# Peptides against a protein of PDB entry 3HUF, part 151

Target 1, 320 residues: chain A of PDB entry 3HUF
Amino acid sequence: MWIIEAEGDILKGKSRILFPGTYIVGRNVSDDSSHIQVISKSISKRHARFTILTPSEKDYFTGGPCEFEVKDLDTKFGTKVNEKVVGQNGDSYKEKDLKIQLGKCPFTINAYWRSMCIQFDNPEMLSQWASNLNLLGIPTGLRDSDATTHFVMNRQAGSSITVGTMYAFLKKTVIIDDSYLQYLSTVKESVIEDASLMPDALECFKNIIKNNDQFPSSPEDCINSLEGFSCAMLNTSSESHHLLELLGLRISTFMSLGDIDKELISKTDFVVLNNAVYDSEKISFPEGIFCLTIEQLWKIIIERNSRELISKEIERLKYA

## One batch from the design tools (peptide; made by RFdiffusion4, then SolubleMPNN)

Design b2_p21_4_s4 (from b2_p21_4, 9 letters changed)
Fold by OpenDDE base, seed 3:
Structure b2_p21_4_s4 (fold): chain B 320 residues (1-320), chain A 21 residues (1-21)
Amino acid sequence: as target 1 above (320 residues)
Amino acid sequence: SMNKKIEEESKKMEEEALKEN
């Protein structure tokens, strides 16, 4: 989200969130959802227009800001952004920090991008929330991204956490739920004058982790916990691969169970499968190799003695 | 698109603001 603040009390000491939309900025406007009052004798009645666009798909992957357009409203002394005069037709900015100078005002409006990017595990949840979140200037998507700050966990009571949730946890993404999304959706009107009213997801996350026994105490308890072990996996998802990498595993990829030869078995401690393949092919597993699902692996890695547990299972099945 | 609506509103608000200056 874009946040503005200003020097010299020209914004009355307030920090303001700018959502996607249009704002008239000037001395003789009243603060509301579409106007920003700036208190200076050097500023025109209506001085500039700010327009913030909704996030793009690219912004979801890059963590880039919503496009920020500035246009001068034919003022005597113009408008500058980052010491450059705004062009007659307006200019668009993708920098995360903007110093906006209105006319000869000695104090700048400072706009900065607070990155928030929400990944969804469920496409139905994305479809439900994307429009509202995009109107907050929050990029949303389904795919993993290095720019993701938050991950939406679907609260299905009694179900195992998904691979996406496991990976989101290990990469230190803040896991959130529908309750947090509801809260975010309500703050749009309340944060007009106080950017600090934006809810912190960390409390929500802490509560989710604390109340769910499927999570370890920290990502650090699991990261590299299986260092020195080797696994093979089907080329099914990037998230599964990245999850296994974060566990410190050496990974071999194969396309089918038929590709598991004696050479692969000799170099591999265990095979990681998705649930569908595990359930369908359980009868046809190659002899002399330990096969497990990611969910079964997760149940082992969250234990304090994960290395001992996995070693015992490998030994049990290699010599059975 | 949402952006198209924002751009249309932006032009309208700009035109109104220029009349009040």
Scores: peptide ipSAE 0.568, ipTM 0.958, DockQ to the pose 0.946
Fold by OpenDDE base, seed 4:
Structure b2_p21_4_s4 (fold): chain B 320 residues (1-320), chain A 21 residues (1-21)
Amino acid sequence: as target 1 above (320 residues)
Amino acid sequence: SMNKKIEEESKKMEEEALKEN
């Protein structure tokens, strides 16, 4: 989201979130959802227009800012952004930091981009929330991204957590739920005066982890917990591969269960499958190898003795 | 699109602000 602050109390010492939309900026406007009052005698009654666009798909992958347009409202001394005079038709900015000078005001408005990118585990939830979140200047998507800061867990009652949720946890993404999204949707008016009133997702995350027995106490309890073991997996999911890498596993990939030959078995401790393949192909599993689902692996990983549990299962099936 | 609506409102608010200067 865009946050503005200013030097010399020209914004009354307040920080403000700018959501996608249009703002008239000047000395003689009242602060509301579409106006920003700036207190200086050197600033015009109505000095500039700010327009913030909704996030692009590219912004979701890069963590880039919503496009910030500035136009001068035919003022005597103009408007500058990053020491450059704004053009007559306005200029658009994609920099994460903007120093906005209104006329001859000795104090600048500083706009900075606070990156927040929300990944969804479920396309239906994305479809439900994307419009509202985009109108808050929050990029949203389904795919993993290096820019992802938050992950919306799909809460199906009585279901195991998804691979996406497991991976989000291990990569230290803040896991959130629909309650946090609901709260985010209500803050739009309150944050006009104080950007610090944005809800902290960390408390939501702590509560999710604390109240769900499918999570370990920390990601650090699981990261590299299976160092020294080797697995094989079907080349089906990049997220599954990255999850297994974070566990410290040496990973071999194969295209079909028929590719699991004596050579692969000799260098592999176990085979990791998704639920669909595991359930459909149980009858075709090679003898003498431990096959499990990612969800079954996760249930072992969250245990304090995960290495011992895995070792026992490997030994049991190599000699069967 | 959402951006089209923002651009339309942007233009309207600009035109109104210029009349009040």
Scores: peptide ipSAE 0.564, ipTM 0.958, DockQ to the pose 0.953
Fold by OpenDDE base, seed 5:
Structure b2_p21_4_s4 (fold): chain B 320 residues (1-320), chain A 21 residues (1-21)
Amino acid sequence: as target 1 above (320 residues)
Amino acid sequence: SMNKKIEEESKKMEEEALKEN
């Protein structure tokens, strides 16, 4: 989200969130959803227009800002951004920090980008929320992103957590739910005068973890918990691979169960499969290797004695 | 698109603001 602050009390000592939309900025406007009052005798009645666009797909992957357009409203002394005069037709900015000077005012408006990117676990939830969140200047998507700050867990009552949720947890992404999204949707009016009123997701996250026994107490309980073990994985999602890496596993990849030869078995402690392959092929697993799903592996790694549990399963199935 | 609506509103608000200066 874009946040503005100003020097010399020209914004009345307040910070403000700017959502996607248009703002008339000047001395003789009233603060509302489309106007920013700036208190200085050196500023025109209506001095500049700010226009903030909705996030792009690129912004979801990079954590980049919504495009910020500035236009001077034919003022005598113009407008500057980062010490450069705004062009006659307006200019667009993708920098995370903007120093905006209105005419000869000795105090600047400082705009800065607070990165917030929300990943969704399912397309249906994304379809429900993406429009509203994009209108808050929040990039949204389904795929893993290094810029992801929040992850929406799918609340299917009685289902196991997904690989996406497991990976989001181990990445230390703030896991949230519909209650936080609903709360976030209500802040649009309250944050006009005070950007500090933006809700913190950490309390929502703590409550999710506390109320669901499928989570360990912390990501640190699972990170590198399987260091020294080796696995083979069917070429599946990147999230599955990255999850196994965060467990400290050495990973080999294969394209089909038929590619699991004696050489691979000799170098591998267990094989990780997706649910579809596990369920279809469980009658024809290669001899002398332990095969499991990521969800079965997750049930082992959340236990305090995960290393002992996995060792016992490996021994049981290698010599059966 | 959402951005097209923002751009249309932006032009309208700019034209109104210029008349009041």
Scores: peptide ipSAE 0.567, ipTM 0.958, DockQ to the pose 0.926
Fold by OpenDDE base, seed 2:
Structure b2_p21_4_s4 (fold): chain B 320 residues (1-320), chain A 21 residues (1-21)
Amino acid sequence: as target 1 above (320 residues)
Amino acid sequence: SMNKKIEEESKKMEEEALKEN
């Protein structure tokens, strides 16, 4: 989201969130959802227009800001952004920090980008929330991105957490739910004049982790917990691969269960399968190897003695 | 698109603001 502050109390000491939309900026406007009053004798009654666009798909992957357009309203002394005069037709900015000078005002409006980027675990929830979140200036998507700050967990009562949720947890993304999204949607008007009133996602996250026994106390409890072990997996998803890497596993990939030969078995401690393959092929598993799902592996790694549990299962099948 | 709506509103507000100056 864009936040503005100003020097010399020209914004009355307020920090304001600018959502996607249009703002008339000047000395003789009243603060509301589309007007920004700036208190200076050096500023025109209506001095500039600010326009903030909704996030692009590129912004979801880069964590870049919503496009910020500035137009001077035919003022005598113009408008500057980062010491450059705004062009006659207006100029658009993608920098994360903007110093906006209105005419000869000795004090600047400082605009800065606060990064927030929300990944969804399922397309249905994305379809429900994306438009509203984009109108808050929040990029949204389904695919993993290094720019993602938050991950929406689907609350299905009695279901195990998904691989996406497991990976989001281990990569230290803030996990949130529908309750947080609902709250975030309702505060839009209240945060206009005070950027500190933004709801704390960390409180939602702490409550999710505390109330769900499927999570360890911290990502650090699981990261590299299986260092020194080797697994083989089906070449199915990058997310599953990245999850296993974060556990510290050496990973071999195969295309089918038929590719699991004696050589692969000799180099592998266990095989990780998706649920569909595990359920269909459990009768035909290779002899002398431990096969499990990611969800079964997760249940082991959240235990304090995860390494001992894995070792016992490997030994049981090698010496049987 | 939402951006098209924002751009249309921006033009209207700009034109109104210029008349009041």
Scores: peptide ipSAE 0.567, ipTM 0.958, DockQ to the pose 0.925

Design b2_p21_5_s1 (from b2_p21_5, 10 letters changed)
Fold by OpenDDE base, seed 5:
Structure b2_p21_5_s1 (fold): chain B 320 residues (1-320), chain A 21 residues (1-21)
Amino acid sequence: as target 1 above (320 residues)
Amino acid sequence: SEEEEKKHLERAEENEEEAEK
């Protein structure tokens, strides 16, 4: 989201969030959802137009800002952005920091991008929330992205957490829920006057972790916790692969259970399978190797003695 | 200093007429 602040009390000491939309900026406008009052003698009654675009799909993957357009409204003294005069037709900016000078005002409006990108675990919730979040200037998506700052967990009471949720947690993404999204949707009017009224996602996250025994206390408890072990996995999910890498595992991939030969077994401690393959192929598992699901592995990895637990299971099946 | 320049510009602005447009 874009935030604006200014020196010299020209914004009355207030910071505000600029959501996607159009704003008339000037001395003789009243602060509202489409107007920004700026107090200075050299600032015109209606001085500039700011237009913030909705986030693009590219912005979701890059964490880049919503496009910020500035147009001077044919003022006496013009408008500058980053010390450059705004062109007659207006200019567009993708920089994360903008110093906006209106007229001869000695104090600049400082616009800065606060990165917030929300990944969803399921397409249904994305479909429900994407439009509203995009209107807040928040990029949203379903696919993994290095730019993601938040991850929406689906509140299904009593369900196991998904691989996406596990991976988001280990990546140190702030996990949020529908309650946070609901709260976020209510603050749009209040943040016009005070950007500090933006809800704290970390409180939501702390509550999720505290109230769900499927999470360890910290991602650091799990990251590299299985260093020195090796696994084989079916080449089906990139998120699953990345999750296992974050555990410190050496990973071999295979396309079918029939590809698990004696050589692979000799260098592999265990095989990780998805639920569908695990349930369908239970009878055809290779002898002398421990096979488990990602969810079963996760239940082991969140325990304090995870290395000892997994070693016992490996020994039980490899030397039986 | 940037502060001295700002104060100089502020004083200059105080002496200027209000922008009409």
Scores: peptide ipSAE 0.037, ipTM 0.717, DockQ to the pose 0.091
Fold by OpenDDE base, seed 3:
Structure b2_p21_5_s1 (fold): chain B 320 residues (1-320), chain A 21 residues (1-21)
Amino acid sequence: as target 1 above (320 residues)
Amino acid sequence: SEEEEKKHLERAEENEEEAEK
């Protein structure tokens, strides 16, 4: 989201969130959803127009800002952005930091991009929330992204957490739920006057972790906890691979269970399978290898003695 | 200092005429 602040008292000492939309900026406007009052003698009654676009699909992957357009409203002293005069037709900006000078005002409006990018674990939730979140200037998507700051966990009572949720946790993404999204949808009017009224996702995250025994106390408890072990996995999702890497595992990939030869078995402590393959092929597992699902591995990894537990299972099946 | 320069600019603006538009 874009946040503006200014030096001196020209914005009355307050920070404001700018959502996607159009704003008239000037000395003789009243602060509302489409106007920004700026107090200075050199600022015109109606000085500039700011237009913030909705996020693009690219912004979800890059964490880039919503496009910020500035147009001077034919003022006496013009408008500058980053020391450059705004062109007659307006200019568009993709920089994360903008210093906006209105007329000869010695104090600049500082616009900065607060990165917020929300990944969804399921397409149904994305379909439900994407439009509302985009209107807040928040990029949304399903695929893994290095720009992801938040991850929406679907609360299904009694279900195991998904691989996506596990990975989001380990990569230190803030996990949120429907309650946080609902809260975000209500703040749009209140944050006009004070950007600090934007809800803190960390409180929601802390509550999720506290109330769900499927999470360890911290990502650090699990990261590299299986260092020195080797696994093989079916070449499936990138998230599954990255999850196992974050556990400190050496990973070999295979395309089918039939590709697991004696050489691979000799170098592998266990095989990680998805639920579908595990359930269908459990009668056809190679001899002398420990096979488990990611969910079964996760149940082991969240235990304090995870290394001892996994070693015991490896020994039990290797010498059986 | 940068702060002294800002105060000087603020005083200069106080002496300027209001923008017409």
Scores: peptide ipSAE 0.037, ipTM 0.704, DockQ to the pose 0.087
Fold by OpenDDE base, seed 2:
Structure b2_p21_5_s1 (fold): chain B 320 residues (1-320), chain A 21 residues (1-21)
Amino acid sequence: as target 1 above (320 residues)
Amino acid sequence: SEEEEKKHLERAEENEEEAEK
């Protein structure tokens, strides 16, 4: 989201969130959802137009800002952005920091980008929320991205957490739910005058972790907890691979259960399978190897003695 | 200082005519 603040008292000491939309900026406008009052003698009654675009698909992957357009409204003294005069037709900016000078005002409006990018685990929830969140200047998507700051977990009472949720937790993404999204949608009008009124996602996250026994106390309890073990997995998802890497596992990839030969078994402590393959092929598992799902592995990992638990299961099958 | 320069510019603006346009 874009946040503006100003030097001196020209914005009355307030910080303001600018959502996607159009704003008339000037001395003789009243602060509302489409106007920004700026107090200076050298600022025109209607001085500039700010237009913030909705996020692009690229912005979801890069964490880049919504495009910021500035147009001077044919003023006596003009408008500058980063010491450059705004062109007659207006100029567009993708920089994360903008110093906006209106007329001869000695104080600048400082616009800065606060990154917020929300990944969804569920396509149905994305379809419900994406439009509203984009209108807040928040990029949204399903795919993993290094730019993601938040991850939406589905509220399914009594269901196991998904691999996406497990991975989001380990990569230290703030996990949120539908209650936070609802709250975020309601505060849009209240944050116009005070950017500090933006809801804190960390309280939602703390409550999710506290109320769900499927989460460890911290990501650090699980990261590299299986260092020194080796696994084999089906080439299914990048998220599953990245999850196992964060556990400190050495990973071998195979295309089918038929590719599990004596050589692979000799180098592998256990095999990780998806639920569908595990349930369909239980009878055909190779002898002398421990096979489990990611969900079964996660249940071991969240235990304080995870290394001892997995070692006992590996030993049990080597002597069977 | 940069702060003294800003205060000088602020005082100069106090003496400027209001922007008409």
Scores: peptide ipSAE 0.036, ipTM 0.709, DockQ to the pose 0.089
Fold by OpenDDE base, seed 1:
Structure b2_p21_5_s1 (fold): chain B 320 residues (1-320), chain A 21 residues (1-21)
Amino acid sequence: as target 1 above (320 residues)
Amino acid sequence: SEEEEKKHLERAEENEEEAEK
């Protein structure tokens, strides 16, 4: 989301969120969803137009800002952005920091991008929320992205957390739910005057973790917890691979259980399978190797003695 | 100081004519 602040009290000492939309900026406008009042003698009654575009699909992957367009409204002294005069037709900006000077005002409006990108675990939830979140200037998607800041957990009462949720937790993404998204949608008008009224996702996250025994106390409890162990990974998602990497595992990837020979068994501590392969192939597992699902592995790694637990299971099956 | 420069600029703006447009 774009946030604006200004020096010299020209914004009345307030910060404001700029959602996607068009804003008339000037001395004699009243603050509302489409106007920004700026108090200075050198600023025109209607000085500039700011236009914030909705996020692009690319912005979800890059964490780049919504495009910021500035147009001078044919003022006497013009408008500058980052010390450059805005062109007659307006200019568009993709920088994360903009210093906007209106006329001869010695004080600048500072616009900065606060990164917020929401990943969804379920396409149905994405379809439900994407439009509303995009209107808040929040990029949304399903795929893993290094730019993601938040992850929407699908709450099914009594179900195990998904691999996506596990990975989101370990990569230190803030896990949220639909209740937070609903709350976020209601504050759009209230944050016009005070950007500090933006709801803190960390409270929602803390409540999710506190109320669900399937989460460890922190990501740090699990990160590199299995350092020194080696696994073979079969028919898993990209998120599953990244999850296993965050556990500190050495990973070998295979297409089928038939690719696991005696040499590989000698170098591999355990095999990680998806649920479908585990259920179908449980009768044909290679002898002398521990096979488990990622969900079974998760149940081990959330325990304080995870290394001892996994070592015991490896030994049990290697000598059976 | 940057604050003194800002106060000088603020005083300069107070003496500027209001923007016509």
Scores: peptide ipSAE 0.036, ipTM 0.711, DockQ to the pose 0.043

